# Peptides against a protein of PDB entry 9GMZ: the designs that were tried, part 133

Target 1, 343 residues: chain A of PDB entry 9GMZ
Amino acid sequence: TGFPLELLTRPATERLAYFENYTVAHPRLKEVYEILMRTIAEPAGASFIFVYGASGVGKTTLRLRVEQKLTELALPKLESDRARVPVVGIEAIAPESRYFNWKEYYTRALITLEEPLIDHKFDYGVRGISRDNFGKINVESKVVAPALRRALENALIHRHPDVFFVDEAQHFGKVASGYKLQDQLDCLKSLANMTGILHCLLGTYELLTFRNLSGQLSRRSVDIHFRRYCADSPEDVQAFKSVLLTFQQHLPLAETPNLVDHWEYFYERTLGCIGTLKDWLKRVLSDALDREATTITLKDLQKRALSVAQCQKMFKEIQEGERQLSETEADVQNLRSALGLGA

## One batch from the design tools (peptide; made by RFdiffusion4, then SolubleMPNN)

Design b2_p16_7_s2 (from b2_p16_7, 6 letters changed)
Fold by OpenDDE base, seed 4:
Structure b2_p16_7_s2 (fold): chain B 343 residues (1-343), chain A 16 residues (1-16)
Amino acid sequence: as target 1 above (343 residues)
Amino acid sequence: SAIIEEAAKAEVEPAK
């Protein structure tokens, strides 16, 4: 079924919002969603989940859908446990400085945990953290990072989410000169251990550097690779075409655009990343709605496409990440063979 | 879940 035809009589803002909120349930998203939901339900002593994949593969969409589902599943229990938050999700910010801003991270995490609807005022045990009359957290500038960490530990213990999501988690890898990436990992590990809360880090292939640095994290982590669609796989090409077909049916335009006939051009400019595809189509839809256009043309697509130079850069980053994973799989096989375990 | 039902629908529509 396509978009609701009644949208054609609605304002451009409602038409755009429909498409923004629409999610294509493509095979790779479904697979990773099922693995992630199962791992959250049965972590088996894991403290971390790493979800890694190309930029624009759809990791944020995955997170938001899991957050929605965990919230829906928790609703019957939240009536009895008013202190509980079922899930918390934040996005790590790229530091302007050469080092990750832990103070900002802890502040944002606290703000997200303390939704206004939670009547139970929690004492953070830290001076300079207050809640206003609207339930918004205020953190005074004098509050230092170690105090904010203790406040977050206490808040996570009290709210007891099933999982703590951190999107764009590769930004933890931004370490100042003289600091070790290991110190950032030990900080995160300590937070997970002190709270007993499962952490899910979503990010680019730069997260693989975190996986390899700590043999102790490896023992308590689950890895999930969110793959892009590859043009060398007939099955992946068919899945990508099916995504294009679904998007063309869900663009709230008077005339259905033929996206599928241009699948190679869409693949060239998205590298098989569905998030990149959705963001591109969103920009093109916005332009079409602003012009009161009946459909989307190839010229409209070209106007909002990523440049070839941008795609070439992104493709090199993807190839390096995919190479590192393939080498890791070979290393596992070599280790098994060296241990006398069959292939 | 709505996602699973939409995925099942998207797999069934053959790209023409």
Scores: peptide ipSAE 0.006, ipTM 0.456, DockQ to the pose 0.141
Fold by OpenDDE base, seed 2:
Structure b2_p16_7_s2 (fold): chain B 343 residues (1-343), chain A 16 residues (1-16)
Amino acid sequence: as target 1 above (343 residues)
Amino acid sequence: SAIIEEAAKAEVEPAK
């Protein structure tokens, strides 16, 4: 089934919003979604989930779908437990300095945790944290990071989310020294342990460097690799073509564009990353709607494609991440061999 | 739920 045909008579803004909100349930997304949902339901003593994969693979789409599903599942319980928040999701911001701004992190987490719709006023036990007339949390500039941490710990315990999401979590790794990176890991570990709240860190392959620094986190973490589609796999090529066909059918245009016949060009400029593909098609759709065009042409696609230089840079970053994972698998085999367990 | 299931059914059609 394609897009609702009624959209062709609707404003360009509604047509674009339809495509933006549309999610292709591609095999890798389904697999990672099921693993993540199962791990959140049954963490088996895990305190962390690491979801890593290429930039533009679809990690933010995964997070939003899990957040939606956890909210839907919690609705019947939220009527009886007015203090509960089903899920909390934040995006980590790259530090402007060589130091991670924990004060800003705790402030954003508190603001996100306390939606205005929660009638239950929670006292954080910290002076300078208040609610405005709209129910939003206001944190005074005088509040120090240790006080904000205690406020967040208390809020997480009181609201008891099923998971705390941190998107772009590789930004925790962007510090000037390995020692400071360990301190950041220990800080997150302490927050998870003190609150009993499962943390899910979503990020690029740079998150592996962060993940590997703590052998203690390894015992209490689940790793989820969100893979791209690979052109050397016939199954992955077929899945990628199927995604193109689905997007082709869900572009709210009068004439269905032929995207599938250009699959190699789409693969060349997305590296098998479905988020990158969706963002590209969104830009091209926006341009087509602005021109009141009936369809999308190859020329329209070429105008909004990533450059070859951008794709080469992205591919190098992917190859480095895939290499690090392969080395980790080899290290496990070497360890097993050294222990006499066989390869 | 429904959108993921409908999208799941639509993607299983092999590209002819």
Scores: peptide ipSAE 0.000, ipTM 0.419, DockQ to the pose 0.161; fails the geometry check
Fold by OpenDDE base, seed 5:
Structure b2_p16_7_s2 (fold): chain B 343 residues (1-343), chain A 16 residues (1-16)
Amino acid sequence: as target 1 above (343 residues)
Amino acid sequence: SAIIEEAAKAEVEPAK
C-alpha cells in the first residue's frame, strides 16, 4: 500500500512531514527491535545495553519506535502511578570543547524526564532547579554538575523508567587531555547502579571502545549490533531493494519514481544504511515539492547524493568497526576451543 | 501499533 492519495492535494509541508514520519520496517530493524524489547523486559541483571552500528543505519529510528512501544505498554500502569515515566530518551551532544559536558547532559536528561505534563512535581532538593509557570524545568547557571547528578538520580528513582536511552553515546568518549575514558564509564556505571535504571547507549562503532575498557561492563551489559545491508549478501541486496520499493510507494508524488532500477547507485551512496537513504530521499522530496514536480529523476537524486569522498570516509569507519567485531567473534571461537568446548 | 502492523503486511506481498 502506498501513501494516502489525499496528500497530493495537501501543502508541501504536510507531504514532507508524512514522509519524515514514515518508517520502513526492514529485516535488520525488526531483528534489533525484538532483541532490544526482550532485553528491556528481561534485563537479567544487566545495567547497560549497547546498540552500535554505522552512522545512518537507523539507530534513532529504532530508539523512537521502542520509546513509542514502551509508552503504549505502560499506559494502563500510568493511571495508577502518575509519577511514573515509562521511558526517557535523550541525545548526547557533541562537545564544543575537547571534553564531554556532564553538566549539559544532566540538565538535558532532567528537563526531558520532567516534562510539564507530569502532574506530580518532585522536589529534587537542589537549590537553583525550579519550574516555570508552564512547569518547565529551569536550571540556574550556578548549579554544579554534582548537584545536577544528584537531582537526576533522585528523578530517575522517583520516575522509575523501564529504560534510559542515550543516542549518539559515542560522545561520552570525548575526553580532555589527561582524563581517562574509564572515568566516564565509571560515572555512567555509578548512575545506573545508584538509580537501578537500565541504560541503553546507542551510537557508532566508537562505542566498541567502551566494551573493551572494562571486564566489569561486559558482565553487566548486553551488546546489540545494528548491521547495515551488505552487497556481498544476496539476501541483504534483496532486503535493500525491498526498502527502495517501499520508499517509492511512500513518496507523496503524483508519479511513482523508479528507485529500484537505480539500486546500485543508492547502495553506492548509502553503503546499505537505511537512515542515510531516508535522509537522502527526504532532501530530494523537499526539492521536488519546492518545484511542484510530479516525480523525481536520477538528476534530482544526483544533486542531493553524498559525495564519493564522503562515502569513502564513511566506508572506512564502517570497515574498521566491522573488523573489530569480526576479531571479537574469532576470539570467542578461540576461547571456546581453548576451554575444550567444541567449535 | 498501526505502523508495525502495516509494515508486517508489506513484508507479506511477495515480489512478483
Scores: peptide ipSAE 0.005, ipTM 0.435, DockQ to the pose 0.136
Fold by OpenDDE base, seed 1:
Structure b2_p16_7_s2 (fold): chain B 343 residues (1-343), chain A 16 residues (1-16)
Amino acid sequence: as target 1 above (343 residues)
Amino acid sequence: SAIIEEAAKAEVEPAK
């Protein structure tokens, strides 16, 4: 089924919002979703989940869908336990300096964890953390990072989320020295251990460097690779074409554009990343709606496409990440072979 | 949940 035809009579803002909120259930997203949901339900003593993949593969979409599902599953219990939050998700900020801003991280985590609608206000035991009349957390500038950490630990313990998501988690790795990077990992590990809360770090392939520095985290971590679609796989090409067909049907335009016939061009400019594809189509749809256009043309697509130079840069970053994973997979196979375990 | 299930149903319509 395509978009609701009634959208054609609606304002451009509603038509765009429909497409923005629409999510294609493509095979890679479904696979990673099922693995992630299962791992959250049965962490088996894991303290960390690492979800890594190309920029624009759809990690934020995955997170939001898991957050939604965990919230839906928790609703019957939340009626009886008004202190509980089923899930918390934050985005790690790129540091302006060579140092990760822990104060900002803890502040954002606290603000996200403490939704205004939670009737049971928790006392953080920290001076300079208050709630306004609307229930929003206010953190005074004088509150230091160690105090904010203790407040977050207490809040996580009190709210008991099934998982704590950190999106763009590669930003923890942007520390200039390996020693300081280890300190960041130890800090996160300590937070997970002190709270008993499972942490899910989502990020680019740069997250692998961060993950590999802690041999101790490897024993208590689950890895999930969110792969892009590869043009050398017939199955991946077919899945990518199916995604294009689905988006084609869900663009709220009077005339259905033929996206599938241009699949190679879409692949060239997205590298098989569905998030990049959706963002591209969103920009093109916005332009079409602003012009009151009945359809999308190839010229409209070309106007909003990533440049070849941007795609080449992104592709090099992807190839390096995929290479590092392939080397790790080969090392596992070599270890298995050396142990007398079959391939 | 519903949006993922609805999208999964849309893929199962055989191309006539």
Scores: peptide ipSAE 0.000, ipTM 0.423, DockQ to the pose 0.139

Design b2_p16_7_s3 (from b2_p16_7, 9 letters changed)
Fold by OpenDDE base, seed 5:
Structure b2_p16_7_s3 (fold): chain B 343 residues (1-343), chain A 16 residues (1-16)
Amino acid sequence: as target 1 above (343 residues)
Amino acid sequence: SELIAQAAASEVEPAK
């Protein structure tokens, strides 16, 4: 199967939108998806799920696919329970200051949870929160963070989502001191406990710092590692080539480009991260469509590739994250051996 | 909802 051939007669905007909305269900994405869906269905008293992996591994794609599936599964129940929101997902913003802006976080969460198209109006019990003529939530500047928190707690309880997603959650860790990071984690834990809503934090390997800082979070969290494809694994190399073959067939161009023959170059400039690969191909496709080109060449790929310096920096960050996880696995084995539990 | 509309617009295919 390839792209719908009718796209070749469509505007460049529609052709680009097709590729943007297209998702390859690659082995690592499928594995993490199945673990995450099972954990959401049966949290076993967990209040948090941590999904960590390299930047550009595909965490946002994972989130969106889980949100889609949870929505689909909830549709029959939403007919009878018009107050319910099946899932809520936000992206954490990098703070402009050394301090995480909780007021902005709560505001964005409320706006996302209380989408304009929701039929059942809810009173948040907070003055200065209103809906405009389009049903969009407006929060007055005078509303303080503790009041926004109470409004979000009430909204989460009333809307009862199966999970609350926070993407780019490493931005919670961008605080000047370890003490302030602990306070932020305790704040998130309190929100999850007060609402009874499962929270899923997706982010880079910087999320590993959160696991280590709270012995109480470790007892109520599930960890999911979203791994990249590794060039030292024949199975991972084959999976990466299969992803290239699939993308090659789903680029809406008159002539199918040969991506697979350049797999080593794609691996060098993506480090086995499929999100980075998709973003690269999207940029190259956009350039090809602007030129009304029939295909994509190696020269077109080179023009939009990440620099070697960018890849070296990203690889160093990946190696540090993978090292920390490998050390943790070794520590677990050592602990088991020391306890007289077989390895 | 916007989420339902977004879900309907997305395509998912397995890698070959």
Scores: peptide ipSAE 0.035, ipTM 0.507, DockQ to the pose 0.286
Fold by OpenDDE base, seed 4:
Structure b2_p16_7_s3 (fold): chain B 343 residues (1-343), chain A 16 residues (1-16)
Amino acid sequence: as target 1 above (343 residues)
Amino acid sequence: SELIAQAAASEVEPAK
């Protein structure tokens, strides 16, 4: 079934919002979603989940869908436990400087956790943190990072989310030295240990550097690889074409565009990343709606495509990440063989 | 409501 036909009579803003909110349940997203939901339900002593994959593979979509599902599942319990927040999700900010801004991170985490709709006012035990008459958290500029950390720890303990999501978590790794990177990881470990809250870090293949820094992290972490679709796999090509077919049926236009016939061009400019594909189609749909167009043409697609140079850069970054994972898989097999465990 | 819409498993006609 395609989009609701009544959308064709609705404003461009509603038509665009429909497509923005639409999510294709493609095979890789379903697989990672099921693994992530199961791991959150039964972490088995894990303190961290790492979700890594290419930029634009759909990690933010995964996060948002898991957040929605965890919220829905918690609704019956939230009636009895009004202090509880079922899930919290933030995006880590790229630092302007070479140093990660922990003050900003703690402030954003605290603001996100303490939504205005939470009936129970919490005393953070920190001077300069207040809630206004609308329930919005205000943090005074004088509040230092260690005080904000304590406030966040207390808030996480009190609200007890099933998971704390950090999107774009590779930004923790933007430090010039491996020593500083270890300090960042030790800070995150300490936060997870002090609160007892499961942390899920979503990011690019740069998160793989965090896997190797601490043998203690590996014992308390679950790793989830969100793979792109590969053109050398017939099954992956078929899945990618199926996604294109689904998107063309869900573009709220009078005439259904033929996206599938251009699958190679879509693959060339997305590298098999469904998030990149969706964002591209969203831009093209917006342009079509602004012109009151009945369909999308190849010319419309070309106008909003990533450049070949951008795709080449992104592809090199993907290949390096996939190489590092393949080496890790080989190292596991070598370790098993060296231990006398049969292949 | 299923938050994630199923991708139509329809046989994509082989690109010519």
Scores: peptide ipSAE 0.009, ipTM 0.498, DockQ to the pose 0.090
Fold by OpenDDE base, seed 3:
Structure b2_p16_7_s3 (fold): chain B 343 residues (1-343), chain A 16 residues (1-16)
Amino acid sequence: as target 1 above (343 residues)
Amino acid sequence: SELIAQAAASEVEPAK
């Protein structure tokens, strides 16, 4: 099945929105989704889940699908417990300053957790936190980070989410010279411990540096590697081609574009990252819709492709991350061998 | 819930 043919008579905005909201359930996404869902259901005393992988691999899509599923599974309980929020997800922001803005982080987390549509409005006893006429949380400028932290701790305890997601979590590692990354980890660990809420940090391979700094987090964390598709794996190449075929069928254009025959070019410019692929196709679709084009051509694809220089930079970052993981796996194997445990 | 609204708007299909 392709896109609904009725979309061809709809405005460009609706056609674009269809593709934006469309998700291919590709093998790596399914695998990581199942591991993540199982880990959230049975954290076994873990306080953290680290999901790391290449930029554009699909971490945000994974988060959104898990948020959707956790919400769906919680619906029967939410009817009786109107104070509960099944899941909360935020994106960590790259600090404009040399320092991570904890005030902004706590504010965003609180705003997200205290969504306008929640039936049970709770006062967390912090002066300068209110709801506007739309039920949105308003935080006055006078409210300091420690007060916002207390409000968030109380909110997390009261709303009792199964998991707290932080996307782009590598931004916690972007501390100024002289600040210890350890202090950021200790702050997050304290929040998780005080609330009893499982935290899932999603990020690039830069998140590994952050994860490896705390031997204490290592004992209370689960690691999930969201791998890209590799061109040296026939199975991965086939999966990547299948994703292209699926996207080809779900581009709301009068004539189905031939994406699959250009799979090598798509791989070259996405490095096997499906999020990068989707974002590229979205840009190209938007351009095609603006021109009222019937299809997408190779020339249209080339116009919106990442440059070779961008791909080379991204590939170096991926190779470094994959290398670090491979070295860690080798270290585990060496330790096992040294302990007299078989391979 | 905004999460429920977002969930309802998102289509998921397996790769072919």
Scores: peptide ipSAE 0.036, ipTM 0.517, DockQ to the pose 0.300
Fold by OpenDDE base, seed 1:
Structure b2_p16_7_s3 (fold): chain B 343 residues (1-343), chain A 16 residues (1-16)
Amino acid sequence: as target 1 above (343 residues)
Amino acid sequence: SELIAQAAASEVEPAK
């Protein structure tokens, strides 16, 4: 099935919103989704899950789908436990300074966790944290980071989410010194330990540098690699073509564009990253709707494509991340061999 | 909740 044909008579905003909200359940997304859902259900004493992969691979889409599913599964229990939040997800912000802004992080986490519509308000034990008349959390500027941390710890304990997601988590690693990076890890570890809440950090391959600094976290973490599709794999190429075919059918245009015939060009400008592909198609769809066009042309695609220089930069970052993982896999194999374990 | 409202709004389909 394609898009609902009734959309062709709807405003451009509704047509664009349909495509924005549409998710292709491609093989890599399904695989990582199942692993992540299983790990959340049975963390086996893990305090952290690390999900890493290329920028634009679809990590945010994965998070949102897991958040949705965890919410759906929790609904029957939420009717009886009105204090509970099934899942919370935030995005870490790149620090403007050489230091990660914990005050902003704690504030954003608290605001996200303590949504206006949540029942059973509680006292945070911190002066300068309140709710407005609409139930929205307000944090006064005078509230210091340690007080916000205590408020967040209390909120996490009280709301008891199955997982706390932090997207763009590589931003924790953007610190001027290795010592300060360790302090960031210890701070996150302490938050997870104090609350008993499983943390899932999603990020780019830069997250590996952060992950590798703590040998103690290694024993209490699960790693999930969200791989891109690789052009050297016939199976990956076929999966990428199937994604193009599915998007082709779900673009709410009068004439179905032929995306599949241009698969090499799509691959060249997305590096096998489905999030990058979707964002590209969204921009092109928006342009087509603004022009009241019946279809999308190659020229329309070219107008909104990433430049070759952008793709080359992104590809170097991907290759470095994939290299680091390959070296780690080789180290594991060498360790197994040295232990007298088979390949 | 906003989470419940967001959960109802998104479509997931398999790649063909």
Scores: peptide ipSAE 0.036, ipTM 0.497, DockQ to the pose 0.284

